Peptides against a protein of PDB entry 1EMU. Designs and how they scored, part 18

Target 1, 132 residues: chain A of PDB entry 1EMU
Amino acid sequence: PPYLKWAESLHSLLDDQDGISLFRTFLKQEGCADLLDFWFACTGFRKLEPCDSNEEKRLKLARAIYRKYILDNNGIVSRQTKPATKSFIKGCIMKQLIDPAMFDQAQTEIQATMEENTYPSFLKSDIYLEYT

## One batch from the design tools (peptide; aimed at target 1 D15 G44 K47)

Design b2_p17_3_s4 (made by RFdiffusion4, then SolubleMPNN; from b2_p17_3, 7 letters changed)
Fold by OpenDDE base, seed 2:
Structure b2_p17_3_s4 (fold): chain B 132 residues (1-132), chain A 17 residues (1-17)
Amino acid sequence: as target 1 above (132 residues)
Amino acid sequence: SAARDAASEEAIQKLLE
């Protein structure tokens, strides 16, 4: 069953609708749902084609991601991203150089945070174990 | 995956609203 694959990799968990739902519920209880929301926002952002018709949308979205997750010093995403990474993102925003990959490093760092902390905890949680 | 795609779109839409 799919839930067994979830225990094998975070990637498998995040490729499954039920997995995403359960993991998000768990993260909310832990007060760190922003980790997952940011991760998916970065994924979605990278998929947007940098063309004339998307320019305004991409800039707006980049700014929104920056303001909500990177600029918020009290946020878990900000606390779990490296200063150099945040500085790079800030630079992109200020220069309005909105490359599809501008959040890749931050996404990687947040993914590592999940891999090392919340994902293992999720697999030991009542939410996951009761599902199995 | 379809689930990941949907979750990504939802995350984007939430930020843009």
Scores: peptide ipSAE 0.820, ipTM 0.975, DockQ to the pose 0.937
OpenDDE base, seeds 1, 3, 4, 5: peptide ipSAE 0.820, 0.818, 0.820, 0.820; ipTM 0.975, 0.974, 0.975, 0.975

Design b2_p17_4 (made by RFdiffusion4)
Pose (drawn by RFdiffusion4):
Structure b2_p17_4 (pose): chain A 132 residues (1-132), chain P 17 residues (1-17)
Amino acid sequence: as target 1 above (132 residues)
Amino acid sequence: SDEELINEAIERGKEEF
């Protein structure tokens, strides 16, 4: 059963659209869906190839991720990401040197944040328990 | 727009994951 696999690893949960939908509903109710949206945005950004034809799209995307999740140090993703990590990201944006992996460290920190609090809470939530 | 780019990246992130 897919719902049982979701309890075994966050990666199993995020590899199933039903799991993602349920988990995001939980996060939305807890006021922190940005954690998951950012996690997927980093993955999406990274998979874009660093070729000339994608250069403009990638720069706009890197800036968009930065502006929404990294810029103001008050949003949940910004609060859960380290200062040095955000500093590096800002540098990449300003220098326009955007490697595909530039958000990897921030993604890892956000991933750990979900594994540490919201993911376990989700597995004990009414939403999950009802679904199962 | 920023919102459109992020949404597209989220959907691609889901597929690529």

Design b2_p17_4_s1 (made by RFdiffusion4, then SolubleMPNN; from b2_p17_4, 7 letters changed)
Fold by OpenDDE base, seed 2:
Structure b2_p17_4_s1 (fold): chain B 132 residues (1-132), chain A 17 residues (1-17)
Amino acid sequence: as target 1 above (132 residues)
Amino acid sequence: SDDELIEEAIKLGEEAI
């Protein structure tokens, strides 16, 4: 069943809508749902190919992600990303150089945080175990 | 709004995997 695949890799969990739902519920209880939301927001952002028709929207989205997750020093995403990574993103925003890959390093760091902490905890949680 | 843009991006990201 799918829930067994979720235990094999974080990617398998995130590739399943039911898995995402349960994991998000768990993360909300832990006060760190922003990790998952940021990760998906970065993925969504990267899918938007630069062109004249979506340039303004891409810039607005990049700024929104920056303001919500990177600039907020009290946020878990900000706490789990390296200063150099945050500085790079800030530079892109200020220069209005909105490359599809501008959040890649931050996404990688947040993914590592989930892999090392929240994902293993989820697999030991009552939420996951009761589902199985 | 910022939240609306992010919500849209999250949904797009979830569909991309």
Scores: peptide ipSAE 0.842, ipTM 0.976, DockQ to the pose 0.951
OpenDDE base, seeds 1, 3, 4, 5: peptide ipSAE 0.842, 0.840, 0.840, 0.840; ipTM 0.976, 0.975, 0.975, 0.976; seed 1 fails the geometry check

Design b2_p17_4_s2 (made by RFdiffusion4, then SolubleMPNN; from b2_p17_4, 6 letters changed)
Fold by OpenDDE base, seed 4:
Structure b2_p17_4_s2 (fold): chain B 132 residues (1-132), chain A 17 residues (1-17)
Amino acid sequence: as target 1 above (132 residues)
Amino acid sequence: SDDELIEEAIKLGIEEI
């Protein structure tokens, strides 16, 4: 069953709508749902190919992600991303150089945080165990 | 709004996996 695959890899968990739902519920209870939201926001952002018609929207979205997750010093995403990574993102925003990959390093760092901490904790949680 | 843009991006991210 899918829930067994979820325990084999974070990738399997995030490829499943039910898995995402349960994991996000767990993260919300832990006060760190922003980790997952940021991760998916970065994925969505990267899928938007630059063109004349979406340039303004891409810039607005990049700024929104930056303001919500990177600039918020009290946020878990900000705390779990390296200063150099945040500085690079800030630079892109200030220069209005919005490459689809501009959040890749931050996304990688947040993914590592989930792999090492929240994902293992989820597999030990009542939410997951009661689902099995 | 910022939240609406992010929500849309999250949805897109989930659909792309």
Scores: peptide ipSAE 0.789, ipTM 0.953, DockQ to the pose 0.944
OpenDDE base, seeds 1, 2, 3, 5: peptide ipSAE 0.787, 0.788, 0.786, 0.787; ipTM 0.952, 0.952, 0.951, 0.951

Design b2_p17_4_s3 (made by RFdiffusion4, then SolubleMPNN; from b2_p17_4, 6 letters changed)
Fold by OpenDDE base, seed 2:
Parts: sequence; structure tokens; C-alpha cells
Structure b2_p17_4_s3 (fold): chain B 132 residues (1-132), chain A 17 residues (1-17)
Amino acid sequence: as target 1 above (132 residues)
Amino acid sequence: SDDELIEEAIELGIKEI
């Protein structure tokens, strides 16, 4: 069953709608749902190819992601990203240089946080174990 | 709003994984 695949890799968990739902519920209880939301937001942002018709929307989205997750020093995403990474993103926003890859390093750091901490904890959680 | 833009991006990201 799919839940066994979820225990094999974080990728398998995030490739399943039910897995995402359960994992997000767990993260909310732990006060760190923003980790997953930010990760998916970055993926969505990267898929928006730069062009004249979506330039304004891409800029607005980049600013929104920055304001919600990077600028908030008390937020878990901000706490789990390196100062240099956050500074780079700020620079992109200030210069309005909105490359599709501008959040890649931050996404990588947040992914590492999930891999090392919240994902293993999820597999030990009552939410996951009761589902099995 | 910022929340609406982020929600849309999240939904797009989920589709792409």
C-alpha cells in the first residue's frame, strides 16, 4: 500500500495526495506546517516560466513568499534558512530580479530540515501509525 | 492577496511533484 512507500522516502510521501494531507496535519500539530507550504510554494513558483504576460504576477508571488516566510524572523522557515540565503532572496526582491531559481537554495535547506527532523518524527507519530 | 497567491503556488507545486 502507498503508506509503505511513504516510509521509504520523503519524495514518495510528497508524491501522494493522501500522504501530503496526513503529513501536513502532523506538521500543523507541531507548529511547522509552513515548512511544507513553503516547499510547495517554491516548486510552484519555479514552474512559472518568465514571460511578458506573467512578469507582474511572478514578482507579486515572489514578494508574497518573501514577506510570509523569509522576512518573518519568528517564523520556522526563517529560522531554518541560512542568513546568506535569506539575504540573497532579499536582494532579488529589492532588485526585482526574479529568476525562477531564486528560492532554490532556501527550498533545499527547508527540505533538509524536513528530511532530518519532521519526516522521521511523522513516521513515529500516532497519525501515521493509526493510518497503517 | 499574498495568501491567495501563495495558495495558488502551493496547489501548482503539488501538481508538479
Scores: peptide ipSAE 0.787, ipTM 0.953, DockQ to the pose 0.935
OpenDDE base, seeds 1, 3, 4, 5: peptide ipSAE 0.785, 0.786, 0.787, 0.786; ipTM 0.951, 0.952, 0.953, 0.950

Design b2_p17_4_s4 (made by RFdiffusion4, then SolubleMPNN; from b2_p17_4, 6 letters changed)
Fold by OpenDDE base, seed 1:
Structure b2_p17_4_s4 (fold): chain B 132 residues (1-132), chain A 17 residues (1-17)
Amino acid sequence: as target 1 above (132 residues)
Amino acid sequence: SDDELIKEAIELGKKAI
């Protein structure tokens, strides 16, 4: 069953809508749902291929992600990303150089945080175990 | 709004994997 695959890989968990829902519920209880939201936001952002018709929207989205997750020094995403990574993102925003990969390093760092902490905890949680 | 844009991106991200 899918829930067994979730325990084998974080990617398998995030590839399943039910898995995402349960994991996010768990993260909300832990006060760190922003980790997952940011991760998916980055994925969505990267999916937007740069072109004349969507440049303004891409810039607005990049700014939104930056303001919500990177600029907030008290946010968990900001706390779990390297200063150099945050500085790079800030630079992209200031220069309006919005490459699809501009959040890749930050996303990687947040993914590592989930892999090392919240994902293992989720597999031990009542939310997951009661689902199984 | 920023939140709306982010929500849209999240949904797009979920579909991308």
Scores: peptide ipSAE 0.845, ipTM 0.976, DockQ to the pose 0.936
OpenDDE base, seeds 2, 3, 4, 5: peptide ipSAE 0.845, 0.844, 0.844, 0.845; ipTM 0.976, 0.976, 0.976, 0.976

Design b2_p17_5 (made by RFdiffusion4)
Pose (drawn by RFdiffusion4):
Structure b2_p17_5 (pose): chain A 132 residues (1-132), chain P 17 residues (1-17)
Amino acid sequence: as target 1 above (132 residues)
Amino acid sequence: SATDEEAERVIDELLAE
C-alpha cells in the first residue's frame, strides 16, 4: 500500500502525487506549505540545462525562488536556512552565476527541516490517519 | 515521475508570478 511506503521515507512520500497532495494539505493547515513548494522548486530549477537557450529563463527562475523564499529573512524557508547558505545564494544571483546546483544546500536544509518536524507530525496527523 | 511533474508545476507557477 502506497500510504505505508510513505511512512518509511520522506523520499517515498514525495514520489507519490497522492502523498504529496496530502502532505501539502497538512503543511498548508500548519502554515508552512512553502517548505514543500521550495523543495520542489529547487529540483525543478536544477533539472534545467545551463545552455544559452535556457539562460534567460534560468536567471528569472533563480531570482524568483530567491525573492519568494530566500530574500526576506522572515518567511519560513528563509528562517530555516543558514545565513552562510543564503549568502552564497545571494552571491550567485547578483553575479548572475547560477549553477544548476546553486540551491542544493538550501534544499538539503529544508529537507532536514521537514524530516525533523513536519514529516513526523504528518504521519501522526488526523489527515494521514484518516486517509489510511 | 510524480516528483518531476510536481517540480515542473511549481517552477511554472513561480515564473507566472

Design b2_p17_5_s1 (made by RFdiffusion4, then SolubleMPNN; from b2_p17_5, 7 letters changed)
Fold by OpenDDE base, seed 1:
Structure b2_p17_5_s1 (fold): chain B 132 residues (1-132), chain A 17 residues (1-17)
Amino acid sequence: as target 1 above (132 residues)
Amino acid sequence: SALERESERVVEELLSE
C-alpha cells in the first residue's frame, strides 16, 4: 500500500495526495506547516521557465515567497535557513535577477530540516500509525 | 502528479494574497 512507500522516502510521501494531507495535519499540530508550504512553493516556482510572458508572474511570486517565508525572522523557515542563503535570495530580489534556481539552496536546507526531524516524527505519530 | 498539483496550488495561493 502507498503508506509503506511514504516510510521509504519523504519524496514518496509528498507525491501522494493522502500523504501530503496527513503530513500537513501533523506539521500544523507541531506549528511548522510553513516548512511544507515553502518546499512546495519553491518547487512550483522552479517550474515556471523564464520567458517574456512569465517575467511579471515570476517576479511577483519570488517576492511573495521572500516576504512570507524568508523576511519573517520569527518564522520557522527563516530560522531553519542559513544567513548566507537568505542574503542571496534578498540580493536576487533587489537586483531583480530571478533565476529559476534562486530558491534551490533554501529548499534543500528546509528539506534537510524535515528529513532530520519532522518527517521521522511523522512516521511515529498517531496520525500515520492510525492510517496504517 | 499529486506533488505537481500541490505545488501549483500553493503558488496560486501565494499569488492571490
Scores: peptide ipSAE 0.843, ipTM 0.976, DockQ to the pose 0.925
OpenDDE base, seeds 2, 3, 4, 5: peptide ipSAE 0.843, 0.842, 0.843, 0.843; ipTM 0.976, 0.976, 0.976, 0.976

Design b2_p17_5_s2 (made by RFdiffusion4, then SolubleMPNN; from b2_p17_5 with T3L A7S D12E)
Fold by OpenDDE base, seed 1:
Structure b2_p17_5_s2 (fold): chain B 132 residues (1-132), chain A 17 residues (1-17)
Amino acid sequence: as target 1 above (132 residues)
Amino acid sequence: SALDEESERVIEELLAE
């Protein structure tokens, strides 16, 4: 069953609708659901190919991600990203250099946080175990 | 995939704010 794959790979968990739902519920209870939303935001942003028709959308989205997750010093994402990473993102926004990969390092750091902490805890949670 | 669909949903939600 799919729940066994979830325990083998975070990516497998995040590529399953039920897995995403259960993991988000768990993260909300832990007060760190923003980790997951930021991760998905970065994934979606990177998929947007830079072109004239997407320029406004991409800039708006980049600014939204920056303001919501990076600029918020009290947020879990900001606390789990390195200062140099946040400074780089700020620089991209200020210089309007909106490369599809501009959030990659931040996403990597947030993914590492989930891999090392919240994901293992989820697999030990009542939410996951009751589902199995 | 579910991952692609969720990433798109999150983006659209951010853009709607």
Scores: peptide ipSAE 0.832, ipTM 0.974, DockQ to the pose 0.922
OpenDDE base, seeds 2, 3, 4, 5: peptide ipSAE 0.831, 0.831, 0.830, 0.831; ipTM 0.974, 0.974, 0.974, 0.974

Design b2_p17_5_s3 (made by RFdiffusion4, then SolubleMPNN; from b2_p17_5, 7 letters changed)
Fold by OpenDDE base, seed 1:
Structure b2_p17_5_s3 (fold): chain B 132 residues (1-132), chain A 17 residues (1-17)
Amino acid sequence: as target 1 above (132 residues)
Amino acid sequence: SALDKTSEEVIEKLLAE
């Protein structure tokens, strides 16, 4: 069953609608749902291929991600990303150089945070165990 | 996929804020 695959990899969990829902619920209870939302934001952003028609959209989105998750020093995403990573993102925003990969390092760091902490905890949570 | 759909939804939400 799918829930067994969720325990095998975080990616399997995040590629399942039920898995996403349950994990997000867990993260909200832990006060760190922004980790997941940021991760998905980065994924979505990277999928937007640069072209003349979506340049403004991509810039707006990059700014939104930056302001919501990176700029807030008290936010969990900001706390779990390296200063150099955040500085790089800021630089991209200021220079309006929005490469599709500009959030990749930040996403990697946030994914590592989830892999090391919240994901294992989720698999031990009542939310997951009651689902199984 | 669910992952792709969720990503798109998150993006659209951010753009709407």
Scores: peptide ipSAE 0.828, ipTM 0.975, DockQ to the pose 0.946
OpenDDE base, seeds 2, 3, 4, 5: peptide ipSAE 0.827, 0.827, 0.827, 0.827; ipTM 0.975, 0.975, 0.975, 0.975

Design b2_p17_5_s4 (made by RFdiffusion4, then SolubleMPNN; from b2_p17_5 with T3L A7S D12E E13K)
Fold by OpenDDE base, seed 1:
Structure b2_p17_5_s4 (fold): chain B 132 residues (1-132), chain A 17 residues (1-17)
Amino acid sequence: as target 1 above (132 residues)
Amino acid sequence: SALDEESERVIEKLLAE
């Protein structure tokens, strides 16, 4: 069953609708659901190909991600990203250098946080175990 | 995929704020 794959790979968990739902519920209870939303935001942003028709959308989205997750010093994402990473993102926004990969390092750091902490805890949670 | 669909949903939500 799919829940066994979830325990083998975070990516498998995040590529399953039920897995995403259960993991988000768990993260909300832990007060760190923004980790997951930021991760998905970065994934979606990177998929947007830079072109004239997407320029406004990409800039708006980049600014939204920056303001919501990076600029918020009290947020879990900001606390789990390195200062140099946040400074780089700020620089991209200020210089309007909106490369599809501009959030990659931040996403990597947030993914590492989930891999090392919240994901293992989820697999030990009542939410996951009751589902199995 | 579910991952692609969720990433799109999150983006659209951010853009709507």
Scores: peptide ipSAE 0.836, ipTM 0.976, DockQ to the pose 0.923
OpenDDE base, seeds 2, 3, 4, 5: peptide ipSAE 0.835, 0.835, 0.834, 0.835; ipTM 0.976, 0.976, 0.976, 0.976

Design b2_p17_6 (made by RFdiffusion4)
Pose (drawn by RFdiffusion4):
Structure b2_p17_6 (pose): chain A 132 residues (1-132), chain P 17 residues (1-17)
Amino acid sequence: as target 1 above (132 residues)
Amino acid sequence: SAATDAEAQRVTETLLE
């Protein structure tokens, strides 16, 4: 059963659309869906190839991710990401040197944040328990 | 996987809107 696999690893949960939808609903109700959206945004950004034809799209996307999740140090993703990590990201944006992996460290930190609090809480939530 | 890629693509397209 897919719902049982979700309890075995966060990666199993985020590899199933039903799991993602349920988990995002839980996060939305807890006021922190940005954690998951950012996690997927980093993955989406990284898969774009660094060729000339994608340069403009990638710069706009890197800026968008930075502006929404990294810029103001008050949003949940910004609060859960390290200062040096955000500093590096800002440098990449300003220098316009955006490697595909530039958000990897921030993604890892957000991933650990979900594994540490919201993911376990989700597995003990009414939403999950009802679904199962 | 396909689900992860489709979700990532959806989120990145939403950010570029």

Design b2_p17_6_s1 (made by RFdiffusion4, then SolubleMPNN; from b2_p17_6, 9 letters changed)
Fold by OpenDDE base, seed 1:
Structure b2_p17_6_s1 (fold): chain B 132 residues (1-132), chain A 17 residues (1-17)
Amino acid sequence: as target 1 above (132 residues)
Amino acid sequence: SAAREAASQAVIDELLS
């Protein structure tokens, strides 16, 4: 069943609707749902290919991601991303160089945080165990 | 996956609201 695959790979967990829902619920209880939301935001942002018709949307979205997750020094995402990574993102925003990959390093760092901390904890949580 | 795409879109929609 899918829940067994979730225990084998975070990737498998994040490809499953029920997995995402349960994991996000767990993260909310831990006060760190922003980790997952940021990860999904980066994924969605990268899929928006630059063109004249979506330039304004992409800039607006990049600014929103930056302001909500990176600029907030007290946020979990900001605390789990390296200063150089945040500085690079800030630079992109300031120079309005909105490359689809501008959040890739930050996403990688947040993914590592989930892999090493929240994901293993989720597999030991009542939420997951009750589902199995 | 469809689930991942839906989750991404939901977050984006919230950010742009």
Scores: peptide ipSAE 0.831, ipTM 0.977, DockQ to the pose 0.898
OpenDDE base, seeds 2, 3, 4, 5: peptide ipSAE 0.830, 0.829, 0.830, 0.830; ipTM 0.976, 0.976, 0.976, 0.976

Design b2_p17_6_s2 (made by RFdiffusion4, then SolubleMPNN; from b2_p17_6, 8 letters changed)
Fold by OpenDDE base, seed 2:
Formats: structure tokens, C-alpha cells, sequence
Structure b2_p17_6_s2 (fold): chain B 132 residues (1-132), chain A 17 residues (1-17)
């Protein structure tokens, strides 16, 4: 069953609608839901191929991601990303250089945070264990 | 995956509201 794959890798968990739902519920209880939302925001952003028709949308989205997750010094995403990474993103926003990969390093760091902490905790949680 | 694509799109749409 799919829940066994969820325990094998975070990737498998995030590839499954039910897995995502359960994991998000767990993260909300832990006050860490922004980690997952940011991760998905980065994924969605990278999928938007630069072109004349979506340039304004991409800039707006980049700014939104920056303001919500990076600029907030008290936010968990900001606390779990390196200063150099945040500075790079800020630079991109200020210079309006909106490359599809501009959030890649931040996403990697947040993914590492989940891999090291929240994902293992999820597999020990009542939410996951009761599902199995 | 379809699930990943869907959730990514939903998150983006909320950010753009």
C-alpha cells in the first residue's frame, strides 16, 4: 500500500495526495506547515517558464513568496534558510532578475530540514501510525 | 505526479490572491 512507500522516502510521501494531506495536518499541529507550503510554492514557481505573457505573474509570485516566507524573520522558513540564500533571493527581487531557479537553494535547505526533523517525526506520529 | 502538480498550483494561486 502507498503508506509503506511514504516511509521509504519523503519524495514518495509528497507524490501522494493522501500522504501530503496527512503530512500537512501533522505539520500544522507542529506549527511547521509553512515548510511544506514553501516547498510547493518553489516547485510551482520553477514550473512557470519565462515568457512575455507570464513575466508579470512570475514577478508577482516571486515577490509573494519572498514576502511571506523569506522576509519574515520570525517565520520558520526564514529561520531554516541560510543568510546567504536569503540575501541572494532578496537580490533577485530587488534587481527584478526572476530566474526559474532562484528559489532552488532555499527549497533544498527547507527539504533538508523536513528530511532531518519533521518527516521522521511524522513517521512516529499517531496520525501516520493510525493510518497504517 | 498529478498530486504534486495540483498542490503546487493551489499554493501558487493562494499566494497570488
Amino acid sequence: as target 1 above (132 residues)
Amino acid sequence: SEALDKISQEVIEKLLE
Scores: peptide ipSAE 0.694, ipTM 0.955, DockQ to the pose 0.936
OpenDDE base, seeds 1, 3, 4, 5: peptide ipSAE 0.689, 0.693, 0.693, 0.688; ipTM 0.955, 0.955, 0.955, 0.954

Design b2_p17_6_s3 (made by RFdiffusion4, then SolubleMPNN; from b2_p17_6, 8 letters changed)
Fold by OpenDDE base, seed 4:
Structure b2_p17_6_s3 (fold): chain B 132 residues (1-132), chain A 17 residues (1-17)
Amino acid sequence: as target 1 above (132 residues)
Amino acid sequence: SAALDQASQEVIDKLLE
């Protein structure tokens, strides 16, 4: 069943609607749902092809991601991303150099945070165990 | 996957509101 795959990899968990829902619920209880939302934001952002018709939208979205997750020093995403990574993102925003990959390093760092902490904890949680 | 795409889109939509 799918829940067994969820225990095998975070990718499998995030590739499943029920997995996402349960994991998000768990993260909300832990006060760190922003980790997942940021991860999804980065994924969605990277999917937007840079072209004339998307330029305004991509810049707006990049700024929104930056302001919500990176600029907020009290946010868990900000706390779990390296200063150099945040500085790079800030630079991209300020220069309006909005490359599809501009959040990749931050996404990697947040993914590592989930892999090392919240994902294993989720697999030990009542939410997951009761689902199985 | 469709689930991942949907979740990503939902977050994007919220950010662009």
Scores: peptide ipSAE 0.805, ipTM 0.972, DockQ to the pose 0.925
OpenDDE base, seeds 1, 2, 3, 5: peptide ipSAE 0.804, 0.804, 0.802, 0.804; ipTM 0.972, 0.972, 0.972, 0.972

Design b2_p17_6_s4 (made by RFdiffusion4, then SolubleMPNN; from b2_p17_6, 9 letters changed)
Fold by OpenDDE base, seed 1:
Structure b2_p17_6_s4 (fold): chain B 132 residues (1-132), chain A 17 residues (1-17)
Amino acid sequence: as target 1 above (132 residues)
Amino acid sequence: SEALEQESQKVIEELLK
């Protein structure tokens, strides 16, 4: 069953609608759902191919991601990203150099945070165990 | 996956509101 694949990798969990739903519920209880939302935001942003028709949309989205997750020093995403990574993102925003990969390092760091803590805890949670 | 893509789009749409 799919829930067994969820235990094999975080990626498998995030490739499943039910897995995403259960994991988000768990993260909300832990007060760190922003980790997941930021991860998905980065994924979606990277998939937007740069072109003349979507330049404004991409810039707006990049700014929104920056303001919501990076600029907020009290946020879980900001606390789990390195200063150099946040500085790089800020620089991209200020210079309006919006490369599809500009959030990749931050996404990697947030993914590592989930891999090391929240994902393992989820697999031991009542939410996951009751589903199995 | 389709689920991952759909979730990404949902998050983006919320950010662009």
Scores: peptide ipSAE 0.801, ipTM 0.971, DockQ to the pose 0.911
OpenDDE base, seeds 2, 3, 4, 5: peptide ipSAE 0.799, 0.798, 0.798, 0.800; ipTM 0.970, 0.970, 0.970, 0.971

Design b2_p17_7 (made by RFdiffusion4)
Pose (drawn by RFdiffusion4):
Structure b2_p17_7 (pose): chain A 132 residues (1-132), chain P 17 residues (1-17)
Amino acid sequence: as target 1 above (132 residues)
Amino acid sequence: GAATDAEATRVVDELLS
């Protein structure tokens, strides 16, 4: 059963659209869906190839991710990401040197944040328990 | 996986909108 696999690893949960939908609903109700959206945004950004034809799109995307999740140090993703990590990201944006992996460290920190609090809470939540 | 990639693409398109 897919719902049982979700309890075995966060990666199993995020590899199933039903799992993602349920988990995002939980996060939305807890006021922190940005954690998951950012996690997927980093993955999406990284998969874009660093070729000339994608250069403009990638710069706009990197800026968008930075503006929404990294810029103001008050949003949940910004609050859960380290200062040096955000500093590096800002540098990449300003220098326009955006490697596909530039958000990797921030993604890892957000991933650990979900594994540490919201993911376990989700597995004990009414939403999950009802679904199962 | 496929679901992860599709979800990532959906979030990226929303950010570029």

Design b2_p17_7_s1 (made by RFdiffusion4, then SolubleMPNN; from b2_p17_7, 10 letters changed)
Fold by OpenDDE base, seed 1:
Structure b2_p17_7_s1 (fold): chain B 132 residues (1-132), chain A 17 residues (1-17)
Amino acid sequence: as target 1 above (132 residues)
Amino acid sequence: SEALEKESEKVIEELLS
């Protein structure tokens, strides 16, 4: 069953609608759902091809991601990203250099946080175990 | 996967709303 694949890989968990729902529920209870939302935001942003028709949308989205997750010093995403990474993102926003990969390093750091802490804890949680 | 893509799009739409 799919839940066995979820225990083998975080990506397998995030590749399944039911897995995403259960993991998000767990993260909300832990007060760190922003980790997952930021990860998905970065994934979606990177897939938007830079072109004239997408310029406004991409800039608006980049600013929204920055303001919600990076600029918020009390947010878990901000606390789990390196100062140099946050400074780089700020620089991209200020210089209007909106490269599809501008959030890649931040996404990597947030993914590492989930891999090392919340994902293993999820697999030991009542939410996951009761589902199995 | 389709689930991952749909979730990404949903999160983006919420950010842009």
Scores: peptide ipSAE 0.799, ipTM 0.971, DockQ to the pose 0.926
OpenDDE base, seeds 2, 3, 4, 5: peptide ipSAE 0.797, 0.796, 0.798, 0.798; ipTM 0.970, 0.970, 0.971, 0.970

Design b2_p17_7_s2 (made by RFdiffusion4, then SolubleMPNN; from b2_p17_7, 13 letters changed)
Fold by OpenDDE base, seed 2:
Structure b2_p17_7_s2 (fold): chain B 132 residues (1-132), chain A 17 residues (1-17)
Amino acid sequence: as target 1 above (132 residues)
Amino acid sequence: SEALEQTSQEILEKLLS
C-alpha cells in the first residue's frame, strides 16, 4: 500500500495526495507547516519557464515567497536557512534578477531539515500510525 | 507527480491572492 512507500522516502510521501495531506496536518500540529509549503512553493516556482509574458508574474511570486518565508525572522523557514542563502535571495529580489533556480539552495536546506527531523517524526506520529 | 504539481500550483496561487 502507498503508506508503506511513504516510509521509504520523503519523495514518495510528497508524490501522494493523501501523504501530503497527512504530513501537512502533522506539520501544522508541530507548528512547522511552512517548511512544506515553502518547499512546494519553490518547486512550483522553478517550473515556471521565464519569458516576456510572465516576467511580472514571476517577480511577484518571488517577492511573495521572499516576504512570506525568508524575510520573517521568526518564521521557521527563516530560522532553518543559512544567512548567506537568505542574503542571496534578497539580492536577487532587490536586483530583480529572478532566475528559476534562485530558491534552490534554500529549498535544499529546508528539505534537509524535513528529512532529518519532521519526516522521521511523522512516521512515528499517531497520525501516520493510525492511518496504517 | 500530479499531486506534487497540483499542490505546488495551489501554494503559488495562494501566495498571489
Scores: peptide ipSAE 0.775, ipTM 0.969, DockQ to the pose 0.940
OpenDDE base, seeds 1, 3, 4, 5: peptide ipSAE 0.774, 0.772, 0.774, 0.773; ipTM 0.969, 0.968, 0.968, 0.968

